# Ledger of designs, part 25: peptides against a protein of PDB entry 7C96

Target 1, 73 residues: chain A of PDB entry 7C96
Amino acid sequence: PVIPDDFRCPISLELMKDPVIVSTGQTYERTCIEKWLQAGHGTCPKTQQTLTSTVLTPNYVLRSLIAQWCEAN

## One batch from the design tools (peptide; made by RFdiffusion4, then SolubleMPNN)

Design b2_p14_1_s3 (from b2_p14_1, 5 letters changed)
Fold by OpenDDE base, seed 5:
Structure b2_p14_1_s3 (fold): chain B 73 residues (1-73), chain A 14 residues (1-14)
Amino acid sequence: as target 1 above (73 residues)
Amino acid sequence: SAEEALEEARRIAA
């Protein structure tokens, strides 16, 4: 089945396993955005806005929705 | 652009 766009990481283009929210409100796969930050970038790939914080907040709601989708498909 | 940034991020994460 086709993976909903909201469940795909904007970077990896794959189904997210550990979705995290950055300061701009965008969600990415943890490993992808961490590598971006570790490479010295301080902006949000999706919006190109400067990140006000490097804190990554787990998107538990999305994680749950993805899990439910996977169970049904 | 956003697409360029995402492509770069994709390259870094690969």
Scores: peptide ipSAE 0.713, ipTM 0.938, DockQ to the pose 0.938
Fold by OpenDDE base, seed 2:
Structure b2_p14_1_s3 (fold): chain B 73 residues (1-73), chain A 14 residues (1-14)
Amino acid sequence: as target 1 above (73 residues)
Amino acid sequence: SAEEALEEARRIAA
């Protein structure tokens, strides 16, 4: 089945398993964005905006939506 | 650009 674009990580281009929200409001797969930050980057890959915080907030709503989609497909 | 940044991030994450 075709994976909805909103369910794909902008970085890995794969179905997100542990989606997290950065300070800009963009959502990424946790491992992908953590590696980006660990590499010394302080910007949002998608928007190029400087991150005001390094806190990664779990996107529980999206996680649930993806889980529901996976169960149905 | 956004595409370049995402490509770099993809390289790092791979």
Scores: peptide ipSAE 0.707, ipTM 0.937, DockQ to the pose 0.915
Fold by OpenDDE base, seed 4:
Structure b2_p14_1_s3 (fold): chain B 73 residues (1-73), chain A 14 residues (1-14)
Amino acid sequence: as target 1 above (73 residues)
Amino acid sequence: SAEEALEEARRIAA
């Protein structure tokens, strides 16, 4: 089945397993955005906005939606 | 651009 775009990480383009929200409100796979930040970048890849915080907030709602989708497909 | 940034991020995360 076709994976909904909102369930894919903008970086890896794969179904997210551990989605996290950055300060800009965009969601990425945790490992992908962590590697980006660790490489010395302080911007949101998708929006190019400077991150006002380095805190990565788990997107539990999205994680749940993805899990439900996986169960049904 | 956003696409360039995403491509770079993809390279780093690979």
Scores: peptide ipSAE 0.717, ipTM 0.938, DockQ to the pose 0.942
Fold by OpenDDE base, seed 1:
Structure b2_p14_1_s3 (fold): chain B 73 residues (1-73), chain A 14 residues (1-14)
Amino acid sequence: as target 1 above (73 residues)
Amino acid sequence: SAEEALEEARRIAA
């Protein structure tokens, strides 16, 4: 089955396992965005907006939706 | 651009 685009990390383009939300509201795979930040970037790759915070908030809703999708497909 | 940023991020994350 085709994986919904919203379930894929904008960076890795793979099904997200540990989705996290950045200050801009965009969601990425945790490992991907952490590497981006560690590389010295302080912007959101997708929007290019400066992150007002480096806090990464787990997207539990999306994680649950992905899990449900995987169970059904 | 956003696409370039995503591509760079993809490279870094690989």
Scores: peptide ipSAE 0.712, ipTM 0.938, DockQ to the pose 0.941

Design b2_p14_1_s4 (from b2_p14_1, 6 letters changed)
Fold by OpenDDE base, seed 2:
Structure b2_p14_1_s4 (fold): chain B 73 residues (1-73), chain A 14 residues (1-14)
Amino acid sequence: as target 1 above (73 residues)
Amino acid sequence: SAEEQLKLAREIAA
């Protein structure tokens, strides 16, 4: 089955397992964005905007949608 | 560019 683009991490290009939202509103796989931040980067990979916060908020809605998709496919 | 940054992020995450 074809993975919906919105379910893929912009970084890994893989189906997200633990999607998190950054200050710009973009969602990434937790491990991917954490590695980016740990490497000393303070911008949003997708938008290049400076992150106003390093807080990563779990995207529970998307996680649920992905889980539902996986169950059906 | 955004694509270059995503590429870098992908390399870091690999």
Scores: peptide ipSAE 0.764, ipTM 0.948, DockQ to the pose 0.949
Fold by OpenDDE base, seed 5:
Structure b2_p14_1_s4 (fold): chain B 73 residues (1-73), chain A 14 residues (1-14)
Amino acid sequence: as target 1 above (73 residues)
Amino acid sequence: SAEEQLKLAREIAA
């Protein structure tokens, strides 16, 4: 089945396993955004906005939705 | 552009 776009990481383009929210409100796979930050970048890959914080907040709602989708498909 | 930055991020994460 086709994976919903909202369930794919904007960076890896794969189904997210550990989605996290950045300061701009965008969600990415944890590993992907951590590598971006570690490489010295301080902007949101999708919006190009400067991140006001490097704190990554787990998107538990999305993680749950993805899990439910995987169980049904 | 946003697409260019996403592409760069993808390369870094690969």
Scores: peptide ipSAE 0.764, ipTM 0.947, DockQ to the pose 0.950
Fold by OpenDDE base, seed 4:
Structure b2_p14_1_s4 (fold): chain B 73 residues (1-73), chain A 14 residues (1-14)
Amino acid sequence: as target 1 above (73 residues)
Amino acid sequence: SAEEQLKLAREIAA
C-alpha cells in the first residue's frame, strides 16, 4: 500500500518509527535528525530555519496514527 | 535550498 506522505520522514523518506518534533514544528525520524545535529547542523532540513532549541519532542500522536495505519494495511 | 539540505541530511543519515 501507498504510505501517506505525512508518515514518511522528510530525510529518510521511509515510514517513521520514532517520530520527533523539532523547534520549527517539523517532524523527523529521531535517528535521522540526531545525526544531522551531531554533524554540526543547526537548521531544520525541510525549512532551513534555524533551530531555536535542540530538544526533540516525541510525536506520540503521529506514532499512534502510523501504528493504526500499519495495523490496517 | 530545502531540497539540497534534505539531500545532505539523507546522506549524513545513511
Scores: peptide ipSAE 0.763, ipTM 0.947, DockQ to the pose 0.948
Fold by OpenDDE base, seed 1:
Structure b2_p14_1_s4 (fold): chain B 73 residues (1-73), chain A 14 residues (1-14)
Amino acid sequence: as target 1 above (73 residues)
Amino acid sequence: SAEEQLKLAREIAA
């Protein structure tokens, strides 16, 4: 079935496996955003806002929703 | 733009 847009990483455009939330509230696949930060960028890819923190918070709710969706589809 | 930034991020992550 068609993957819900909210379940796709804004960067990779693929189903997220390890979604993490950045300081702006946007969620990305961990590996994607880590590479972005490691490349020296300090802004949110989607919003261009400067990240107030480089801490990446696991989005457990979304991870669970994606898992449930995958199980049902 | 945001779209250009996402494109760049995608290239970096590829």
Scores: peptide ipSAE 0.766, ipTM 0.948, DockQ to the pose 0.954

Design b2_p14_2_s1 (from b2_p14_2, 5 letters changed)
Fold by OpenDDE base, seed 5:
Structure b2_p14_2_s1 (fold): chain B 73 residues (1-73), chain A 14 residues (1-14)
Amino acid sequence: as target 1 above (73 residues)
Amino acid sequence: MLEHLKELYEEINS
């Protein structure tokens, strides 16, 4: 079935397994955003806004929603 | 926007 856009990482375009939220409020796959930050970038990949923090917050709600979607589809 | 994300994808996954 068609994967909801909100469930796909903006970078990998794949269903997120470990979604994390950056300071701008955007959500990415953890591995993708970590690689981005490790490369020395300090901006949000999607919006290009400067990150006020490099802290990554797990998006547990989204993770749960994705899991539920996978079970149903 | 799509072009921008494509470039980022290639950079991160290179």
Scores: peptide ipSAE 0.116, ipTM 0.732, DockQ to the pose 0.863
Fold by OpenDDE base, seed 2:
Structure b2_p14_2_s1 (fold): chain B 73 residues (1-73), chain A 14 residues (1-14)
Amino acid sequence: as target 1 above (73 residues)
Amino acid sequence: MLEHLKELYEEINS
């Protein structure tokens, strides 16, 4: 079945396994955003906004929704 | 924006 757009990482375009939220509110796959930050970037990949923090917050709600979707499909 | 994300994808996966 078609994967909902909201369940795909903006960078990898794949189903997220460990979604995390950046300071701008955008969600990415943890590994993708960590690589971006480790490369020395301080902006949000999708919006290009400057990050006020490099702290990554787990998106537990989305993680749960994705898990439910995977169980049903 | 789509072109921007494409570039980022290539950079991260390079």
Scores: peptide ipSAE 0.108, ipTM 0.727, DockQ to the pose 0.780
Fold by OpenDDE base, seed 1:
Structure b2_p14_2_s1 (fold): chain B 73 residues (1-73), chain A 14 residues (1-14)
Amino acid sequence: as target 1 above (73 residues)
Amino acid sequence: MLEHLKELYEEINS
C-alpha cells in the first residue's frame, strides 16, 4: 500500500518508527535527525530554519496513527 | 527542496 506522506521521514523517505518533533515543528525519524545534529548541523533539514533548540520531542500521536495504519494495511 | 533532501539522505546513509 502507498504510505501517506505524513508518515514518511523527510530524510529517509521511509515509514517512521520513532518520529520526533524538532523546534520548527517538523517531524523526522529519530535516528535520522540525531545523525544530522551529531554532524554539527543546527538547522531543520526540511525547512533549513535555524533550530532554537536541539531537543527532540517524541510525536506520540503520529506514532499511534502510524501503528493503526500498519494494522489496517 | 527535493535535491536538498536527496543530499541529506546520502549524508545520513553514508
Scores: peptide ipSAE 0.114, ipTM 0.731, DockQ to the pose 0.835
Fold by OpenDDE base, seed 3:
Structure b2_p14_2_s1 (fold): chain B 73 residues (1-73), chain A 14 residues (1-14)
Amino acid sequence: as target 1 above (73 residues)
Amino acid sequence: MLEHLKELYEEINS
């Protein structure tokens, strides 16, 4: 099935399992963005905006939506 | 853009 774009990590392009929101409002797979940050990057991968915080906020709503989609597909 | 990000991901994980 075709994965909705909003459900795919901008980095891996894969269905997100643990989506997290960065300071710019973009959502990524936790593992992906953590590795990005650990690599020394201080910008949002997609927008290239400087991150004002390295705090990663779980996107529970999106996680739920993805789960629902997986149930149906 | 997204293709580049995927490359970066693969590089980081390699």
Scores: peptide ipSAE 0.125, ipTM 0.742, DockQ to the pose 0.704

Design b2_p14_2_s2 (from b2_p14_2, 7 letters changed)
Fold by OpenDDE base, seed 1:
Structure b2_p14_2_s2 (fold): chain B 73 residues (1-73), chain A 14 residues (1-14)
Amino acid sequence: as target 1 above (73 residues)
Amino acid sequence: MLEHLLKLREEIES
């Protein structure tokens, strides 16, 4: 089945397992964005906007939606 | 945008 675009990490292009939200509102796979930040970057990978915070907020709603999708497909 | 993200993917996942 075709994976919905909103369920794929903008970086890995894979179905997200642990989606997290950055300060710009964009969601990424945790491991991907953490590597980006650990490399010393302070911008949002997709939008290139400066992050006002490096705090990563778990996107529990999306995680649940992805789980539901996986159960049905 | 796509090219930018592809570059990031290569960098992060390498």
Scores: peptide ipSAE 0.191, ipTM 0.797, DockQ to the pose 0.827
Fold by OpenDDE base, seed 2:
Structure b2_p14_2_s2 (fold): chain B 73 residues (1-73), chain A 14 residues (1-14)
Amino acid sequence: as target 1 above (73 residues)
Amino acid sequence: MLEHLLKLREEIES
């Protein structure tokens, strides 16, 4: 079945396995956003807004929703 | 925006 857009990483376009939230509120796959930050960038890939923090917060709600969807499909 | 993200994907995943 078609994967919901909200379950796909904006960068990799793949189903997120470890979704994390950046300071702008956008969610990405952890590995993708970490590579971006490690490259020295300080902006949100999707919105291009400056990140007020480089802290990545696990999106547990989304992770659970994705898990539920995967179990059903 | 799409082109921007595609470029980022190419950079990050390369």
Scores: peptide ipSAE 0.177, ipTM 0.793, DockQ to the pose 0.783
Fold by OpenDDE base, seed 4:
Structure b2_p14_2_s2 (fold): chain B 73 residues (1-73), chain A 14 residues (1-14)
Amino acid sequence: as target 1 above (73 residues)
Amino acid sequence: MLEHLLKLREEIES
């Protein structure tokens, strides 16, 4: 089945397992965004906006929605 | 933007 765009990481293009929200409101797979930040980047990969914080907030709601979708498909 | 993200994917996941 076709994976909803909102369930895929903008970088890996894969179904997210540990989605996290950055300061711009965009959501990424944790491992992807951590590698980006560790490389010394301070911008949002998708929007190219400067991040006001490097804090990564778990997107538990999205994680749950993805899990439910996987069970149904 | 698409091309930009594709390049980032190659960089991050390489």
Scores: peptide ipSAE 0.183, ipTM 0.793, DockQ to the pose 0.758
Fold by OpenDDE base, seed 3:
Structure b2_p14_2_s2 (fold): chain B 73 residues (1-73), chain A 14 residues (1-14)
Amino acid sequence: as target 1 above (73 residues)
Amino acid sequence: MLEHLLKLREEIES
């Protein structure tokens, strides 16, 4: 089945398993954004905006929605 | 944007 765009990491383009929100409000797969940050980058991959924080907030709502979608598909 | 993200994907997943 076709994975909804909002359920895919902007970077990996894969279904997110551990979606996290960055300071810009964009959501990425945790592993992807962590690698990006570990590489020394301080910007949002998608928007290229400067991150005001490197804190990654779990997107539990999205995780739940993805889980529901996976159960149905 | 797409080109940028594609490059990032290659960088991160390589």
Scores: peptide ipSAE 0.186, ipTM 0.797, DockQ to the pose 0.759

Design b2_p14_2_s3 (from b2_p14_2, 6 letters changed)
Fold by OpenDDE base, seed 3:
Structure b2_p14_2_s3 (fold): chain B 73 residues (1-73), chain A 14 residues (1-14)
Amino acid sequence: as target 1 above (73 residues)
Amino acid sequence: MLEQLEKIREEIES
């Protein structure tokens, strides 16, 4: 089945397993964004905006939606 | 934007 775009990490393009929200409000797979930050980048991959914080907030709602989709597909 | 994400993906997944 085709994975909904909103369920794919903007970077890896894969189904997100641990989606996290960055300061700009964009959501990425945790491992992807962590590697990006660890590489010394301080911007949002999607928007190129400067991150006001490096805190990554788990997107539990999206995680739940993805889980529901996986159950049905 | 898309090209940038592709470059980032290559960087992250390399």
Scores: peptide ipSAE 0.560, ipTM 0.892, DockQ to the pose 0.817
Fold by OpenDDE base, seed 1:
Structure b2_p14_2_s3 (fold): chain B 73 residues (1-73), chain A 14 residues (1-14)
Amino acid sequence: as target 1 above (73 residues)
Amino acid sequence: MLEQLEKIREEIES
């Protein structure tokens, strides 16, 4: 089945397992964005906006939606 | 934008 675009990490292009939200509101796979930040970057990969915070907020709603989709497909 | 994301993917997945 075709993975909905909203369920894929903008970086890895894979189905997200642990989606997290950055300060700009964009969602990424946790491992992807952590590697980006650990490399010394302080911008949002998608928007190139400077992150006002490096705090990563779990996107539990999206995680649940992805789980539901996986159960049906 | 797509090009930038591709570069980022190459960086973190290498």
Scores: peptide ipSAE 0.562, ipTM 0.892, DockQ to the pose 0.830
Fold by OpenDDE base, seed 5:
Structure b2_p14_2_s3 (fold): chain B 73 residues (1-73), chain A 14 residues (1-14)
Amino acid sequence: as target 1 above (73 residues)
Amino acid sequence: MLEQLEKIREEIES
């Protein structure tokens, strides 16, 4: 089935399993954004804005939506 | 923007 664009990580382009929100409001797969930050980067991959915080907030709403979609497809 | 994300994907996946 065709994966909705909003359910894909902007970096990996794969269905997100552990989506997290960065300070800019963008959502990524946790492993992807952690690798980016660990590489020494301090910017948002999509917007290129400087991150005001490196805190990653779980996007439980999106996680739930993806789970619902997976069950139906 | 797509080019930027593609570069990042190549960086973290290689």
Scores: peptide ipSAE 0.563, ipTM 0.891, DockQ to the pose 0.839
Fold by OpenDDE base, seed 2:
Structure b2_p14_2_s3 (fold): chain B 73 residues (1-73), chain A 14 residues (1-14)
Amino acid sequence: as target 1 above (73 residues)
Amino acid sequence: MLEQLEKIREEIES
């Protein structure tokens, strides 16, 4: 079935496996956002806002929701 | 915005 938009990384457009939240509140796949940051960028890909922190917080709620969806589909 | 994300995706996946 069709993957819910909220379960897709804004960058890769793929189902997120390790979703993380950036300082702006947006969620991305960890590997995607890490590559973006490592390339020297300091902005949120989706909002273009400057990140106040480069700390990435695991989105456990979303991870669980995705896991539940995958189990059912 | 969508164009920006596409450009970012191309950069990251290259």
Scores: peptide ipSAE 0.553, ipTM 0.891, DockQ to the pose 0.832

Design b2_p14_2_s4 (from b2_p14_2, 5 letters changed)
Fold by OpenDDE base, seed 3:
Structure b2_p14_2_s4 (fold): chain B 73 residues (1-73), chain A 14 residues (1-14)
Amino acid sequence: as target 1 above (73 residues)
Amino acid sequence: MLERLKQLYEEINS
């Protein structure tokens, strides 16, 4: 089935398994955003806004929604 | 926009 856009990582375009939120409020797959940051980038990939923090916050709500979707599809 | 990000992903992982 077609994966909802909100459930896909903006970088990998794949269904997120470990979604994390960056300081701009955007959500990415953890591994994707970590590689982005490790490459020396200090901006949000999607919005290009400067990150005020490199802390990655797990998006548990989205993880739950994705799990529910996967269960139904 | 998403295509650009995918390209960036490929570059990072290449």
Scores: peptide ipSAE 0.160, ipTM 0.773, DockQ to the pose 0.751
Fold by OpenDDE base, seed 1:
Structure b2_p14_2_s4 (fold): chain B 73 residues (1-73), chain A 14 residues (1-14)
Amino acid sequence: as target 1 above (73 residues)
Amino acid sequence: MLERLKQLYEEINS
């Protein structure tokens, strides 16, 4: 089935397994965004906005929604 | 934008 855009990581374009929110409000797969940050980048990959924080907040709601979608599809 | 993000993916996984 077609994966909803909101369930796909902007970087990998794959279904997110561990979605995390950055300071700009965008959500990415944890591994993808961590690699980006570890490379020394301080901007949001999608929006190119400067991150006010490098803290990554787990998007538990989205994670749950994705899990529910996977069960139904 | 998609193309740019695709490039980022390639860079991250290279």
Scores: peptide ipSAE 0.152, ipTM 0.763, DockQ to the pose 0.902
Fold by OpenDDE base, seed 2:
Structure b2_p14_2_s4 (fold): chain B 73 residues (1-73), chain A 14 residues (1-14)
Amino acid sequence: as target 1 above (73 residues)
Amino acid sequence: MLERLKQLYEEINS
């Protein structure tokens, strides 16, 4: 089945397993955004907005929705 | 835009 766009990481374009939210409100796969930050970048990959913080917040709601979708498909 | 991000992913993992 077709993976909902909201369930795919903007960077990898793959189904997210550990979605995290950056300061701009965008959600990415943890490993993807961590590599981006570790490379010395301080902007949001998708929007190019400057990050006010490098703190990554787990998107538990999305994680749950993805899990439910995977169970049904 | 999505293609740009895909490129970034490839660069990060290269």
Scores: peptide ipSAE 0.151, ipTM 0.764, DockQ to the pose 0.823
Fold by OpenDDE base, seed 5:
Structure b2_p14_2_s4 (fold): chain B 73 residues (1-73), chain A 14 residues (1-14)
Amino acid sequence: as target 1 above (73 residues)
Amino acid sequence: MLERLKQLYEEINS
């Protein structure tokens, strides 16, 4: 089935397993955004907005929704 | 936009 766009990492375009929210409100796969930050970048990959913080907040709601979707499909 | 992000992905994972 077609994966909902909101369930895919903007970078990898794959179904997210560990979605995290950056300061701009965008959600990415943890591994993807961590690599981006470790490379020294301080912007949101999707929007190019400057990140006010490098803190990554787990998106538990989305994680749950994705898990439910996987069970149903 | 998607093309740009694909390029970023390739760069990050290279």
Scores: peptide ipSAE 0.154, ipTM 0.766, DockQ to the pose 0.906

Design b2_p14_3_s1 (from b2_p14_3, 7 letters changed)
Fold by OpenDDE base, seed 1:
Structure b2_p14_3_s1 (fold): chain B 73 residues (1-73), chain A 14 residues (1-14)
Amino acid sequence: as target 1 above (73 residues)
Amino acid sequence: SEELERMEAIAESF
């Protein structure tokens, strides 16, 4: 089955396993966004907006939705 | 699109 776009990391394009939300509201796979930040970037990959914080918040709602989708497909 | 090109470039840099 086709993976919903909202369930794919904007960077890896793969089904997210550990989705996290950045200060701009965008969600990425944790490992991807951490690599981006570790490289010294302070902007959101997708929007290019400056991150007001480097805190990564787990997107539990999305994680649950993905799990439910995977269970059904 | 510009966004797509940027995201692809980022992905390739990893």
Scores: peptide ipSAE 0.519, ipTM 0.890, DockQ to the pose 0.161
Fold by OpenDDE base, seed 3:
Structure b2_p14_3_s1 (fold): chain B 73 residues (1-73), chain A 14 residues (1-14)
Amino acid sequence: as target 1 above (73 residues)
Amino acid sequence: SEELERMEAIAESF
């Protein structure tokens, strides 16, 4: 089945396993955004907006939705 | 689009 776009990381384009939210509200796979930040970037990959914080907040709602989708498909 | 091009470039840099 086709994976919903909202369930794919904007960078890897793969189904997210550990989705995290950045200060701009965008969600990415933890591994991907951490690599981006560790490379010295301080902006949101998708929006190019400067991140007001480098704190990564787990997107538990999305994680749950993805899990439900995987179980049904 | 510009956004798509940027995302592709970022992915390739990993």
Scores: peptide ipSAE 0.515, ipTM 0.889, DockQ to the pose 0.160
Fold by OpenDDE base, seed 4:
Structure b2_p14_3_s1 (fold): chain B 73 residues (1-73), chain A 14 residues (1-14)
Amino acid sequence: as target 1 above (73 residues)
Amino acid sequence: SEELERMEAIAESF
């Protein structure tokens, strides 16, 4: 089945396992965005907006939705 | 698009 776009990491394009929200509101796979930040970047990959914080917030709702989708498909 | 090109470049850099 086709994976919904909202369930794919904008960077890896793979189904997210540990989705996290950055300060701009965009969601990425944790490992992907951490690698980006560790490389010294301070912007949101998708929007290019400057991150006001480097805090990564787990997207629990999305994680649950993905789990439900995987269970059904 | 510019966004797509940028995201592809980022992915390639990993």
Scores: peptide ipSAE 0.530, ipTM 0.892, DockQ to the pose 0.161
Fold by OpenDDE base, seed 2:
Parts: sequence; structure tokens; C-alpha cells
Structure b2_p14_3_s1 (fold): chain B 73 residues (1-73), chain A 14 residues (1-14)
Amino acid sequence: as target 1 above (73 residues)
Amino acid sequence: SEELERMEAIAESF
């Protein structure tokens, strides 16, 4: 089945397993965005906006939606 | 698009 675009990490393009939200509101796979931050970057990959915080907030709603999709497909 | 190109470059750097 075709994976919905909103369920794919903007970086890896793979189905997200641990989606997290950055300060700009964009969501990425945790491992991907952590690698980006560890490389010394302080901007949002997708929007290029400067991150006001390095805190990564779990996107529980999206995680649940993805889980539901996986169960049905 | 420029955004797509940037995201691909980032992905390739991993």
C-alpha cells in the first residue's frame, strides 16, 4: 500500500516510528532530527527556520495514526 | 524543487 506523505519523515522518506515535533512545528523521525542536531545545525531542515529550542516533543497523535494505518495495511 | 533538493542533500549526508 502507498504510505501517506504525512506519515513519512521529511528526511528519510520512510514511515515514521518515533515521530517528534521541533520548535517550528515540523515533525521528523527522532533518529533523523537528532543526527541533524548533533551535526551542529540549529535550523529546521524543512523550513530553514532557526530553532528556538532543541527540545523534541513526541508526536503521540501522529504515532497513533500511523499505528492505526499499519494495522489496517 | 529547491526544498526537495535540500532535503535530498541532507538525507545523503547521513
Scores: peptide ipSAE 0.502, ipTM 0.886, DockQ to the pose 0.160

Design b2_p14_3_s2 (from b2_p14_3, 8 letters changed)
Fold by OpenDDE base, seed 1:
Structure b2_p14_3_s2 (fold): chain B 73 residues (1-73), chain A 14 residues (1-14)
Amino acid sequence: as target 1 above (73 residues)
Amino acid sequence: SKELERMEAIAKSF
C-alpha cells in the first residue's frame, strides 16, 4: 500500500519510525534531523527557518498513527 | 520545485 505523505520523513522519504518535532513544527525522522544538526546546520531543512531551539520533541501522536496504519496494512 | 530540489540535495548528502 502507498505510504501517506504525512508519515514519510521529508528527508529520507521513508516511513518514520522515530518522528520528532523541531522548533518550527516540522516533523522528521530523528536520525535524519540529528545528522543535519551535527553537520552544523541551524535551520529547518524543509522551511529554511532558523531553529529557535535544537530540542527534538518526540511526536507520539504521529508515532501512534503510523503504528495503527501499519497494523491495518 | 525549489523545495523538492533542496530536500533531494540534502538527502544525497547523507
Scores: peptide ipSAE 0.468, ipTM 0.878, DockQ to the pose 0.160
Fold by OpenDDE base, seed 2:
Structure b2_p14_3_s2 (fold): chain B 73 residues (1-73), chain A 14 residues (1-14)
Amino acid sequence: as target 1 above (73 residues)
Amino acid sequence: SKELERMEAIAKSF
């Protein structure tokens, strides 16, 4: 089945397993964005906006939606 | 698009 674009990490392009939200509101796979931050980057990969915080907030709603989709497909 | 190109470049760096 075709994976919905909103369920794919903007970086890996794979189905997200642990989606997290950055300060700009964009969501990425945790491992991907952590690698980006660890490399010394302080901007949002997708929007290029400067991150006002390095806190990563779990996107529980999206995680649930993805899990629901996976069960059906 | 330029955005897509940028994201692909980032992905390749991993």
Scores: peptide ipSAE 0.460, ipTM 0.876, DockQ to the pose 0.159
Fold by OpenDDE base, seed 4:
Structure b2_p14_3_s2 (fold): chain B 73 residues (1-73), chain A 14 residues (1-14)
Amino acid sequence: as target 1 above (73 residues)
Amino acid sequence: SKELERMEAIAKSF
């Protein structure tokens, strides 16, 4: 089945396992965005907006939705 | 699109 766009990391294009929200509200796979930040970037990959914080917040709702989707498909 | 091109470039850098 086709993976819903909202369930794919904008960077890896793969189903997210540990989705996290950045300050812009965009969600990425944790490992991807951490690598981006560690490389010295201070912007949101998708929107190019400057990040007001480097804090990564787990997207528990999305994680749950992905789990439900995986169970059904 | 410009966004897609940029995201692809970022992905390639990983």
Scores: peptide ipSAE 0.471, ipTM 0.879, DockQ to the pose 0.160
Fold by OpenDDE base, seed 3:
Structure b2_p14_3_s2 (fold): chain B 73 residues (1-73), chain A 14 residues (1-14)
Amino acid sequence: as target 1 above (73 residues)
Amino acid sequence: SKELERMEAIAKSF
């Protein structure tokens, strides 16, 4: 089955396992965004906006939706 | 688009 675009990490393009939200509101796979930040970047990969915080907030709603989709497919 | 091109470049850097 085709994976919904909203369930894919903007960087890896793979189904997210641990989706996290950055200060701009965009969601990425934790591993991907952490790697980006550790490389010294302080901007949102997708929007290029400067991150007001480097705190990564788990997107529990999306995690649940993805799990639900996986169970049905 | 420029956005897509940028994201592809970022992905390649991983």
Scores: peptide ipSAE 0.465, ipTM 0.877, DockQ to the pose 0.159

